# Peptides against a protein of PDB entry 3J47, part 30

Target 1, 121 residues: chain A of PDB entry 3J47
Amino acid sequence: IRLTNQLKSLKGLQSKLKDVVEYLDKVINKELPINHTILGKLQDVFNLLPNLGTPDDDEIDVENHDRINISNNLQKALTVKTNDELMVIYISNLVRSIIAFDDLIENKIQNKKIQEQRVKD
Target 2, 26 residues: chain B of PDB entry 3J47
Amino acid sequence: NAQYHLLVKQGDGLLTKLQKYGAAVR

## One batch from the design tools (peptide; aimed at target 1 I89 I91, target 2 L18)

Design b2_p22_2_s1 (made by RFdiffusion4, then SolubleMPNN; its pose is not in this set)
Fold by OpenDDE base, seed 5:
Structure b2_p22_2_s1 (fold): chain B 121 residues (1-121), chain C 26 residues (1-26), chain A 22 residues (1-22)
Amino acid sequence: as target 1 above (121 residues)
Amino acid sequence: as target 2 above (26 residues)
Amino acid sequence: LEEKLQLLVNLIRELLKKLEAK
C-alpha cells in the first residue's frame, strides 16, 4: 500500500513534469493559443489529483488520510505555483510576439514610404 | 482561480488582436 | 503578472495607432 501510493504520486508528478515541458515546448513553438494549453494542463493536473487520493479499498488508517490530504494540498499548491510560472512565460512570449509585430509594422511602413517616393520620382 | 481565468482571458484577447493585426499587415 | 499584461495591451494599442496613422 504505502509503496504503491508513493509510486503513484511519483508517476503523477512525472506526468505533470512531462506536461509542463510539453506545454513549454508548445509555447516556444507558438503552436496553440497558450491559454487553452495552460488551462488544459491545469485541468489534467486537477483530474489526476482525485486519483492520487483514491485509496484502493484497503484499510484507510486515519493517519494515512491526513497525510494524503496534506500531500494533495501540497500538490495543489505546487500546481498553482506552476501555473503562475507558466503564465509568466506566456506573458513573456506575448511581449516577444508584440515586439516582433512592431518590427514588422515598421518595416511595412518603411517599404510603403520607399514605394511612394519611387512613384514621385 | 477566478483571477487566473480573468488574466488568461485578457491574454487571449490580446493574442487575438495581435493575430488580426498580423493578418492586416500581410 | 496583471501589470505586465496591461503593458502588453497598451503596446498593442500603440501599434494599432501607428498602423492607422499610415
Scores: peptide ipSAE 0.322, ipTM 0.858, DockQ to the pose 0.243
OpenDDE base, seeds 1, 2, 3, 4: peptide ipSAE 0.318, 0.264, 0.256, 0.319; ipTM 0.856, 0.844, 0.839, 0.858

Design b2_p22_2_s2 (made by RFdiffusion4, then SolubleMPNN; failed a check: too like the target's own chain; its pose is not in this set)
Amino acid sequence: LEEKLQLLENQIRGLLTKLDAK

Design b2_p22_2_s3 (made by RFdiffusion4, then SolubleMPNN; its pose is not in this set)
Fold by OpenDDE base, seed 4:
Structure b2_p22_2_s3 (fold): chain B 121 residues (1-121), chain C 26 residues (1-26), chain A 22 residues (1-22)
Amino acid sequence: as target 1 above (121 residues)
Amino acid sequence: as target 2 above (26 residues)
Amino acid sequence: LEEQLKLLQEQIDGLQKKLDAK
């Protein structure tokens, strides 16, 4: 039962990471806005990963210890990859906010120039 | 880590310049 | 991941050039 649950969790995490990468690519290509719901779900998965890696204390046979260590190393590597993806999303949000603010400033300057010209006429 | 921190720092620098420009246009 | 970080850096550099031109 445990190995099947670990495999299911790993497959679920792999599928979620694939969905996040696909979403990030769409975000970079300006095809979609940042989905806060996907980001929140990814953060939730990340926060649950330490809890999914806790072996229930009751079945440490010595042959299971090496398999558990390999599984924990893979989970750690996936956790690092997920953190890097979250960072890319965060910076992408920052860049988009900066672009939107730049456009707002430019629009305000243009409006001010138009108003100053109307007062001179 | 270091490359990411550099990228964040560049973004923050750009944001600061943009804020100064926004204040000068007010 | 590395390609995405590179693309993000290019976007920041593009914004920096626009800001320096104003």
Scores: peptide ipSAE 0.379, ipTM 0.865, DockQ to the pose 0.614
OpenDDE base, seeds 1, 2, 3, 5: peptide ipSAE 0.361, 0.349, 0.328, 0.364; ipTM 0.864, 0.859, 0.854, 0.862

Design b2_p22_2_s4 (made by RFdiffusion4, then SolubleMPNN; its pose is not in this set)
Fold by OpenDDE base, seed 5:
Order: structure tokens, then C-alpha cells, then sequence
Structure b2_p22_2_s4 (fold): chain B 121 residues (1-121), chain C 26 residues (1-26), chain A 22 residues (1-22)
């Protein structure tokens, strides 16, 4: 029972870490509107959290149940905190990408103005 | 949660404005 | 975390200001 729950929690964490990595890769590749993927993964994490707290119907003594509930609540809180940190990193990268794109647009406008001036001379 | 959603919404607004500007410069 | 959020907000505001200036 304890080892199985720890293994399930570790698998859930591993799945979440994989999802976070896949998200970071999709963000780096500019493939998706940022908010939908963050929200989707946050939702996936929140949907996996209840499944970490379902004891399969094995006779867990009441004292072990309370300790498991406290551990699950702590794991949930740590998961939310980790998600918030990852979201902050993600938004930071998004904003940096937006600045870089804005600078590229400005450079393109300047180049166009220089070309138009050269055609008038 | 709410502050995060607000920050995300602001980021989307910026991205949308930047996309419009990129389309106008093409 | 809060300090990083504040830095992000400032960066967003700087982007908005740059975009409005064009």
C-alpha cells in the first residue's frame, strides 16, 4: 500500500514534469497560443491530483488515512506552487519573445523607410 | 489564481497587438 | 514568487508602452 501510493505519486509527478517539459518545448517553438497550453496543463495537473488521493479500496487503518490525507494535501500544495513558478517562468519567456518580435518589426519598418528613401533619390 | 489569469490575459492582449503590428508591416 | 511576478508585470507594461509608441 505505502509503496504503491508513493509510486503512483512519483508517476504523477513524472507525468507532470513531462507535461511541463513538453509545454516549455511548445513555447520555445511558438506553436500554440500561450494561455491555452498553460491552462490546459494546469487543468491536467488538477485533474491528476484527485487521482493521487483515491485510496484503492484497501483497508487502510484510520491513522494511516489521516497521514495520507495530510501528505496528499501537502503534495497538492507543492504541485500548485510548482505550477505557479513554472507559469511565471513561462510568462517571462513569452514577454521576452514579444519584445524580440517587436524589435524585429521595428527593424523591418526602418529598413522599408531606408529603401523608400533610396528609390526617391 | 485570479492575479495569474489577469497577467495571462494582459500577455495575450500584448501578443494580439504585436500580431496586428506584424501584419501591418508585411 | 511575488518579486518575479512584479518583474513580469513591469516587462509587460514596458512592452505595452513600446507598442503604443509605434
Amino acid sequence: as target 1 above (121 residues)
Amino acid sequence: as target 2 above (26 residues)
Amino acid sequence: LEERLELLQKLIDDLLKKLEAK
Scores: peptide ipSAE 0.322, ipTM 0.853, DockQ to the pose 0.690
OpenDDE base, seeds 1, 2, 3, 4: peptide ipSAE 0.307, 0.302, 0.302, 0.320; ipTM 0.851, 0.850, 0.852, 0.855; seed 1 fails the geometry check

Design b2_p22_3 (made by RFdiffusion4)
Pose (drawn by RFdiffusion4):
Structure b2_p22_3 (pose): chain A 91 residues (1-28, 36-48, 72-121), chain B 26 residues (1-26), chain P 22 residues (1-22)
Amino acid sequence: IRLTNQLKSLKGLQSKLKDVVEYLDKVIHTILGKLQDVFNLNNLQKALTVKTNDELMVIYISNLVRSIIAFDDLIENKIQNKKIQEQRVKD
Amino acid sequence: as target 2 above (26 residues)
Amino acid sequence: AEAEEIRAEAEELLAEAKELKA
C-alpha cells in the first residue's frame, strides 16, 4: 500500500514536469514558484539523515524486542499443540 | 557511541537467552 | 520462570530504548 502511494506521488511529478516542459515551449506562474519552494525544501536530508540514522537504530531495536516476544508466545503454542497430540494418542 | 553500544549489548544479551530457551524446547 | 524473566527484561529494554530516544 505504501508503495502504491509513493508511486502516485511520483506520477504527479512526472506528469507535472511534462506539463512544465510543454508550457515553456509554448511560452517561447504560481505553479513555478511553488515548485521552486519544493526544490528548496535528499540533499538536505543528507545532514538530517545523521539524526535519522540514530532514530532508525532505535526503531530497529524495538522491532527486535517485539520479535522476541512473538517467539515466546510461539513456543507456548507449540507446547500446547504437543500436549494435545499426546492426549489424542492416549485416547 | 559507547552508550549506544551499551543498549545494543543488552539487546543482544536478551536475544541470547531467548535462543537458549528455544534450544531447551527442542 | 525463565519466560517471565525474559518478558520483564524485554519491558525494561523497551523503557530504556524510549528514554534513549527522548

Design b2_p22_3_s1 (made by RFdiffusion4, then SolubleMPNN; from b2_p22_3, 11 letters changed)
Fold by OpenDDE base, seed 5:
Structure b2_p22_3_s1 (fold): chain B 121 residues (1-121), chain C 26 residues (1-26), chain A 22 residues (1-22)
Amino acid sequence: as target 1 above (121 residues)
Amino acid sequence: as target 2 above (26 residues)
Amino acid sequence: SELEELRKEADKLLEKAKEFAK
């Protein structure tokens, strides 16, 4: 039962990570805005991961040290991956903001030129 | 990591220039 | 003339942003 639940959770996490990557790719391609809900769910998954590797306090068998190290390494790897994904999202948003602001500036310049022409006529 | 930080720094630089430009257009 | 310079600067920033996205 526990192993099956862990496997199911891992599979769910893998699927979610794939969805996040796909979402990030769409954000990079400027196709979609950032979905904060996806990021929140990822954070929730990461916050739950430490609990997946905590053996119930009662079975301190020597075999737990290797399992704890594996769990910590997995958590660390997942944290790094999530940080990288968040960074990509941040950069993508920054680029979008820059483009939008550039368009706004161009529109303001055009409007100013139109107003100056109207005053001369 | 270094490439990422460089990319972020370049983006921030562009944003700053864009802000200055926007202020000059006002 | 100042508006034209500003426009040129904006275009340069846009090109840098495109280069950054590559």
Scores: peptide ipSAE 0.343, ipTM 0.821, DockQ to the pose 0.194
OpenDDE base, seeds 1, 2, 3, 4: peptide ipSAE 0.362, 0.353, 0.352, 0.381; ipTM 0.830, 0.833, 0.827, 0.848; seeds 1, 2, 3, 4 fail the geometry check

Design b2_p22_3_s2 (made by RFdiffusion4, then SolubleMPNN; from b2_p22_3, 9 letters changed)
Fold by OpenDDE base, seed 3:
Structure b2_p22_3_s2 (fold): chain B 121 residues (1-121), chain C 26 residues (1-26), chain A 22 residues (1-22)
Amino acid sequence: as target 1 above (121 residues)
Amino acid sequence: as target 2 above (26 residues)
Amino acid sequence: SELEEIRKEADELLKKAKEFAE
């Protein structure tokens, strides 16, 4: 039962990572805004990941300690990878916001020029 | 980490330039 | 000219973001 649940959780995490990559590709292509629901689910997975590495207070066999250390290292590596993905999303949104603001500034300049021309006529 | 920090720094630079331009147009 | 510079820098950021996502 416990091993089956861990495998199911890992499969779920792999699926979510794939969804994040696919989402990043869509953001890069300017097709979609950030899906806050995906981000929330990722955060929930990360908050649960440390709990997957905490054995309940039962028997510290030396073999379990090495497996726990390996699991913790894998969890850390996955956390770094997801932080990098979230960072790419953040930067992509920042760039989109900058482009949108540039367009607003240009529109304001054009409107001002039109108004100045109407006052001269 | 270094590439990431460079990207953030460039984004902050762009935001600052954009804010200055917006203030000049106002 | 200043607006064009901002656009160029934004495009470079977008390019680096793509390279980081790959």
Scores: peptide ipSAE 0.383, ipTM 0.830, DockQ to the pose 0.708
OpenDDE base, seeds 1, 2, 4, 5: peptide ipSAE 0.381, 0.377, 0.378, 0.373; ipTM 0.825, 0.830, 0.830, 0.826

Design b2_p22_3_s3 (made by RFdiffusion4, then SolubleMPNN; from b2_p22_3, 13 letters changed)
Fold by OpenDDE base, seed 2:
Structure b2_p22_3_s3 (fold): chain B 121 residues (1-121), chain C 26 residues (1-26), chain A 22 residues (1-22)
Amino acid sequence: as target 1 above (121 residues)
Amino acid sequence: as target 2 above (26 residues)
Amino acid sequence: SELEELRKEADKLLEEVEKFRK
């Protein structure tokens, strides 16, 4: 029972990590607006979190408190990890936005200079 | 945590500079 | 010159984010 739950938790973690990596790659490739995919993956994490520590065994014996605590700790650790990953993605997108605005500003300055030159001409 | 806070601080600094530059262009 | 400096700072920040991701 404990080993099976650990394996299930590990599989859940692995799936979430894969999803995060895929999201990061999509953000890198500018394929998706950041917020919806982040929220979707957070929801997937939250939907998987209740399942990370439910032993299918309905037996309410005193050993369940320690198992619940372990499950809650794993859930908390996954939530923190997910938050950290989302924050990294957010910062990466912010930096990309800044670079894009910089290029836009440069283009506007160049266009203004060209227009001013044409008026003088 | 410390590395993350440093990164956020750098991003905020860059954003501030970008805002100043955007205002100067405008 | 100021735009170039901003771009350099943005590139540095991007590099730091990439380092944090690995």
Scores: peptide ipSAE 0.349, ipTM 0.836, DockQ to the pose 0.692
OpenDDE base, seeds 1, 3, 4, 5: peptide ipSAE 0.377, 0.357, 0.372, 0.329; ipTM 0.839, 0.831, 0.841, 0.826; seeds 1, 3, 4, 5 fail the geometry check

Design b2_p22_3_s4 (made by RFdiffusion4, then SolubleMPNN; from b2_p22_3, 11 letters changed)
Fold by OpenDDE base, seed 1:
Structure b2_p22_3_s4 (fold): chain B 121 residues (1-121), chain C 26 residues (1-26), chain A 22 residues (1-22)
Amino acid sequence: as target 1 above (121 residues)
Amino acid sequence: as target 2 above (26 residues)
Amino acid sequence: SELEELRKEADELLKQAQQFAA
């Protein structure tokens, strides 16, 4: 039961991570804006992962300790992966902001040139 | 972690340059 | 020219972000 639930959660996380990657690709290609709802859902999934390892069975033999350690390592790896994805989203937003600001600067420069030309005429 | 920090550092550098250009246009 | 360089740097940063995400 625990292993099947963990596997289902992992598959769900994998699917969501794939969706996030696809979303990031669309964002990079300027097809879609960043959706914070996707990030919120990922955070919710990560908050649920620690709860799947309820230590309630004190009697679970030394062999289960190795499985718990593997599960913890996997959870840590998933946390790192999510953090990396969040960082990529942040950098992508930063780049978009920079490009938008660059366009605004160019527009202001052009407007100043037009105004200067009108004053000279 | 190192790759992320490098990416962030490059982004911050670009932002700083953008701010300088923005100040020059004002 | 300076604005063009800024755009080039932004494009490079975007490319690096894509490589990091992949």
Scores: peptide ipSAE 0.375, ipTM 0.837, DockQ to the pose 0.703
OpenDDE base, seeds 2, 3, 4, 5: peptide ipSAE 0.362, 0.362, 0.355, 0.359; ipTM 0.838, 0.831, 0.832, 0.822; seeds 3, 4, 5 fail the geometry check

Design b2_p22_4 (made by RFdiffusion4)
Pose (drawn by RFdiffusion4):
Structure b2_p22_4 (pose): chain A 91 residues (1-28, 36-48, 72-121), chain B 26 residues (1-26), chain P 22 residues (1-22)
Amino acid sequence: IRLTNQLKSLKGLQSKLKDVVEYLDKVIHTILGKLQDVFNLNNLQKALTVKTNDELMVIYISNLVRSIIAFDDLIENKIQNKKIQEQRVKD
Amino acid sequence: as target 2 above (26 residues)
Amino acid sequence: AEAAAIRAEAAALEAQAKALLA
């Protein structure tokens, strides 16, 4: 789902660029200003990425903890299944 | 870095205990 | 008992991770 959403966003840019190129050919405004703003707003993320890296580490740790909890419950379920099997054999 | 490593080390320790429990179950 | 201890340590580690993030 996230991927489809990202693709939609990129599609808009691609179409938008084509339109802009055609527009410029024909010319040979508010949209242009808006685009410029967006441009000014990956490069900048470079410095900001330094912080993101730290946060990514924390969310990785959290995921690891969740995986351990899920493994614990999984072991319990396995034990219950074994006990059920034993009971059936006794029967 | 040292502080960050400390929390990482603790997380590894818990992972080890969980692995030991899985081995005991097997 | 071992599973309870692991859950307690996991809760403590989550609290520490949240405190670090804050």

Design b2_p22_4_s1 (made by RFdiffusion4, then SolubleMPNN; from b2_p22_4, 17 letters changed)
Fold by OpenDDE base, seed 1:
Structure b2_p22_4_s1 (fold): chain B 121 residues (1-121), chain C 26 residues (1-26), chain A 22 residues (1-22)
Amino acid sequence: as target 1 above (121 residues)
Amino acid sequence: as target 2 above (26 residues)
Amino acid sequence: SELEEIRKQADELLKKIEEFRS
């Protein structure tokens, strides 16, 4: 049970990381509408967290019930924390990408001005 | 969560504006 | 608190971008 919960948490984290990476790649590629899809997936993962680590009643030894509950809560908390950190990284990278794009636009404008001046000369 | 969503919306709004600007500069 | 700080940084970046666009 505990090992299975850890594995599920890791898989959830891996899935979120993959989604973040895919989103960042799409932002880099100027494919913006993907933000909503990734946010939706992240929300879905959070909604599934309450079910992560619910052991089947039949496999829990009564003597370890309290320890199992504490462990499950800790795993959930760690998963949430990790997800939040990933979201922060995502947003930060998104902002950086936007800034880089803005700089690219400015560079293009400057290049056009230089070219126009050369044609007039 | 609400702060995150707000930040994401702001980022998306900015990105949309930048895209429009980029298209106009072409 | 950490989330608020990240938001603040993002807002500052957004403001700089808006200034660039103006």
Scores: peptide ipSAE 0.367, ipTM 0.841, DockQ to the pose 0.089
OpenDDE base, seeds 2, 3, 4, 5: peptide ipSAE 0.356, 0.361, 0.366, 0.337; ipTM 0.843, 0.841, 0.843, 0.836; seeds 4, 5 fail the geometry check

Design b2_p22_4_s2 (made by RFdiffusion4, then SolubleMPNN; from b2_p22_4, 14 letters changed)
Fold by OpenDDE base, seed 4:
Structure b2_p22_4_s2 (fold): chain B 121 residues (1-121), chain C 26 residues (1-26), chain A 22 residues (1-22)
Amino acid sequence: as target 1 above (121 residues)
Amino acid sequence: as target 2 above (26 residues)
Amino acid sequence: SELEELRKEADELLKQINELRA
């Protein structure tokens, strides 16, 4: 049961990470805005990470200690990877915001120049 | 972790500047 | 002039973001 739950959780996390990567690629390519749903799902995965490493206290035989350490190391590695993905999403949002503001500023500058020219005519 | 926090801090700085620009353009 | 300064600051922010991504 425990190994099956860990495998299911790992598969779930892998699927979510794949979705995040695909979304980030679309964001980088300016094809889509940041999908809040993917970010929410990634956050959900993080919230579930503590549950992935908790051995049910009842089956701690000595052989389980090495398996627990391996599981903890994997969880740490996955946490770092997820943090990196979140960072990429955050940076991508900032870049998009900057580009949108730049376009807005340029449009306002152009409109102002047109108005000034009309007053001179 | 330290590099991540530094990157986030720099991003927040950029966002703050963007917000100031947006307010100035209004 | 103020709008031009705003654009320059935005460009600097973009540059900083690009440096962080590199």
Scores: peptide ipSAE 0.338, ipTM 0.831, DockQ to the pose 0.254; fails the geometry check
OpenDDE base, seeds 1, 2, 3, 5: peptide ipSAE 0.336, 0.328, 0.331, 0.331; ipTM 0.831, 0.820, 0.824, 0.822; seeds 1, 2, 3, 5 fail the geometry check

Design b2_p22_4_s3 (made by RFdiffusion4, then SolubleMPNN; from b2_p22_4, 16 letters changed)
Fold by OpenDDE base, seed 4:
Structure b2_p22_4_s3 (fold): chain B 121 residues (1-121), chain C 26 residues (1-26), chain A 22 residues (1-22)
Amino acid sequence: as target 1 above (121 residues)
Amino acid sequence: as target 2 above (26 residues)
Amino acid sequence: SELEELRKEADKLLEEINKLKS
């Protein structure tokens, strides 16, 4: 039962991560804005990942040691993957912000030039 | 990881330059 | 000129992001 639940949870997480990647690709391509709800859910998943592989202290039997190690390694791998996805989102948002500020600065410069030209006329 | 940290650092640097430029244009 | 440099840096960041996606 526990193994089945873990597998189901992992499958669900994998599906969600796939959706996040697809969303990130759309964001990078400027097709969609950042969805804060998706980001929040991803953060929640990340915060829960460390708990998915912690065996209850009660089942530390020697035969389960190999399974525990595998579970811990899987949890670490998932944590890294989630972290990488969050990083991509962060960088994408940063770049978008920079571009937006650049456009605003350019608009200000143009407005000043127009004003100066009007004063000269 | 190293590439990501480098990218973040570059982004922060760009933001700083942008802020300075914006202040100078005002 | 400074604005142009900023745009160039932004483009470099975008390129690096695209590399990470690949």
Scores: peptide ipSAE 0.331, ipTM 0.819, DockQ to the pose 0.607; fails the geometry check
OpenDDE base, seeds 1, 2, 3, 5: peptide ipSAE 0.292, 0.312, 0.316, 0.314; ipTM 0.824, 0.817, 0.817, 0.817; seeds 1, 2, 3, 5 fail the geometry check

Design b2_p22_4_s4 (made by RFdiffusion4, then SolubleMPNN; from b2_p22_4, 15 letters changed)
Fold by OpenDDE base, seed 1:
Structure b2_p22_4_s4 (fold): chain B 121 residues (1-121), chain C 26 residues (1-26), chain A 22 residues (1-22)
Amino acid sequence: as target 1 above (121 residues)
Amino acid sequence: as target 2 above (26 residues)
Amino acid sequence: SELEELRKEADELLKKLEELRA
């Protein structure tokens, strides 16, 4: 049961990560805005990850220490990966905001030029 | 990590330039 | 011209982001 739940959670995480990547690709392609809901779901997955490696307190026999260490290392690695993905999302959003602001500035400049031309006419 | 920090730094620089430009247009 | 430069920098950042994803 526990291993099955861990595997299910890992598969769920993998699926969500895939969804995040797909979303990021759409953001890079300027097809969609950054969906904060995806970020929230990723954070939720991250918050659940520490619980996946908690051995049930009852049978901490010495042989499980190596397995616990492996699980903790995996969780740590996944944490780092998740952080990197979040950073990528942040930078993508930043770049999009910059582009949008640039377009807004250009539009304002154009409008100003049009107004100046109307005053000269 | 280093590449990411560099990217962030470049992004911040771009934002700063954008802000300056926005202020100049206003 | 300054706006064009800003766009170029933004494009470079996007490219670097793609490189980090690859």
Scores: peptide ipSAE 0.353, ipTM 0.828, DockQ to the pose 0.637; fails the geometry check
OpenDDE base, seeds 2, 3, 4, 5: peptide ipSAE 0.329, 0.330, 0.339, 0.324; ipTM 0.828, 0.826, 0.830, 0.823; seeds 2, 3, 4, 5 fail the geometry check

Design b2_p22_5 (made by RFdiffusion4)
Pose (drawn by RFdiffusion4):
Structure b2_p22_5 (pose): chain A 91 residues (1-28, 36-48, 72-121), chain B 26 residues (1-26), chain P 22 residues (1-22)
Amino acid sequence: IRLTNQLKSLKGLQSKLKDVVEYLDKVIHTILGKLQDVFNLNNLQKALTVKTNDELMVIYISNLVRSIIAFDDLIENKIQNKKIQEQRVKD
Amino acid sequence: as target 2 above (26 residues)
Amino acid sequence: SDEIREEADELLEQADELLEQL
C-alpha cells in the first residue's frame, strides 16, 4: 500500500514535469513558484539524516523487542499443541 | 557512542536469553 | 518467561526515554 501511494506521488511529478516542458516550449506562473519552493524544501536530508539514523536505530530496537515477545507466545502455543497431541495419543 | 552501545548491549543480552529458552524447549 | 517479559518492558522504557532525549 505504501509503495502504491509513493508511486502515485512520483507519477504526479513526472506528469507535471512533462506539462512544464510543454508549457515552456509554448511560451518560447504560480505553479512555477510552488515548484521552486518544493525544490528548496534528499540533499538537505543529508544533514538531517544524521539525526534520522539515531531514531532509526531506536525503532529497530523496538522491533527486536517485539519479535522476542512474539517468539515467547509462540513457544507457549507450541507447548499447548504438544500437550494436546499427547492427550490424543492417550485416548 | 558508548551510551548507545550500552542499550544495544542490553538488547543483545535479552536476545541471548530468549535463544537459550528456545534451545531448552527443543 | 516472566523474567524475559519484565526485562523486555524495562528495555522498551529505556528505548522510549532515549527517543525522548533525541

Design b2_p22_5_s1 (made by RFdiffusion4, then SolubleMPNN; from b2_p22_5, 10 letters changed)
Fold by OpenDDE base, seed 4:
Structure b2_p22_5_s1 (fold): chain B 121 residues (1-121), chain C 26 residues (1-26), chain A 22 residues (1-22)
Amino acid sequence: as target 1 above (121 residues)
Amino acid sequence: as target 2 above (26 residues)
Amino acid sequence: MEELRKEADELLKQVEELRKSL
């Protein structure tokens, strides 16, 4: 039962990571705004993943110690992968903020030019 | 980790410059 | 990652140039 739940959670995480990547691609392509709810859900999944790898205290056999080390290494690798995904989201937010600001500056320049032209006429 | 923190710090620097300029254009 | 950083740096440069034109 526990292993099946871990595999299901891992598949669910993989699907969500794929959805986040696809969302980020749409973000980079200016098709969608950043959804903070996806970020929060991703963080929640990561906070729950450690709890899925905790051994139940009832099997202190050497095979469980190796499985725990593998699960901890996998958890570290997953945490790194998510830091990378969060970083891509953060940079995408910065790039969008910069673009929106460029457009605002350009609009201000155009408005200034229109006002200067109206004062000369 | 270190590369991540460097990239975040660079992004925060960009955002800070952008915010300062946005305040000067208003 | 590095390409996205380069794009952000180029956008910042364009903002700074536009700032100098105001």
Scores: peptide ipSAE 0.326, ipTM 0.864, DockQ to the pose 0.112
OpenDDE base, seeds 1, 2, 3, 5: peptide ipSAE 0.304, 0.269, 0.307, 0.304; ipTM 0.859, 0.846, 0.861, 0.859

Design b2_p22_5_s2 (made by RFdiffusion4, then SolubleMPNN; from b2_p22_5, 10 letters changed)
Fold by OpenDDE base, seed 4:
Structure b2_p22_5_s2 (fold): chain B 121 residues (1-121), chain C 26 residues (1-26), chain A 22 residues (1-22)
Amino acid sequence: as target 1 above (121 residues)
Amino acid sequence: as target 2 above (26 residues)
Amino acid sequence: MEELRKEADELLKQVEEYLKSL
């Protein structure tokens, strides 16, 4: 049961990571806004993955210890990869926010110039 | 990791400046 | 007013530099 759940979660995670990467590419290309719901669901999956990796205490055979260490190393590697993806998403959000503020500032400057011209006429 | 963290810090700095300017222009 | 515009132009330039650093 545990291995099947881990494999299913890993496959679900891989699918979501692919969706996040595709979403990030669209974000970098300015085609779509960041979906906070995808981020939240990704974070939830990652917060649940450690709990899916904890041994139920009832079968400590030496072969399980090596499998647990391999699982923990893989989980750590996946956690690092996800942190990197979350950072890319965060940067993409910041960049988009910066661009939107820049456009707002420029629009305000232009509107002010138009008002100054209208007061001189 | 470290390069991305630097980019995040730089972006946060710019965002903060833009927010201050956007508040001053209102 | 002119100082506020100079500050805007400087912020715009910093944004452009950041975008180039990505």
Scores: peptide ipSAE 0.371, ipTM 0.855, DockQ to the pose 0.136
OpenDDE base, seeds 1, 2, 3, 5: peptide ipSAE 0.302, 0.295, 0.298, 0.366; ipTM 0.841, 0.857, 0.858, 0.851

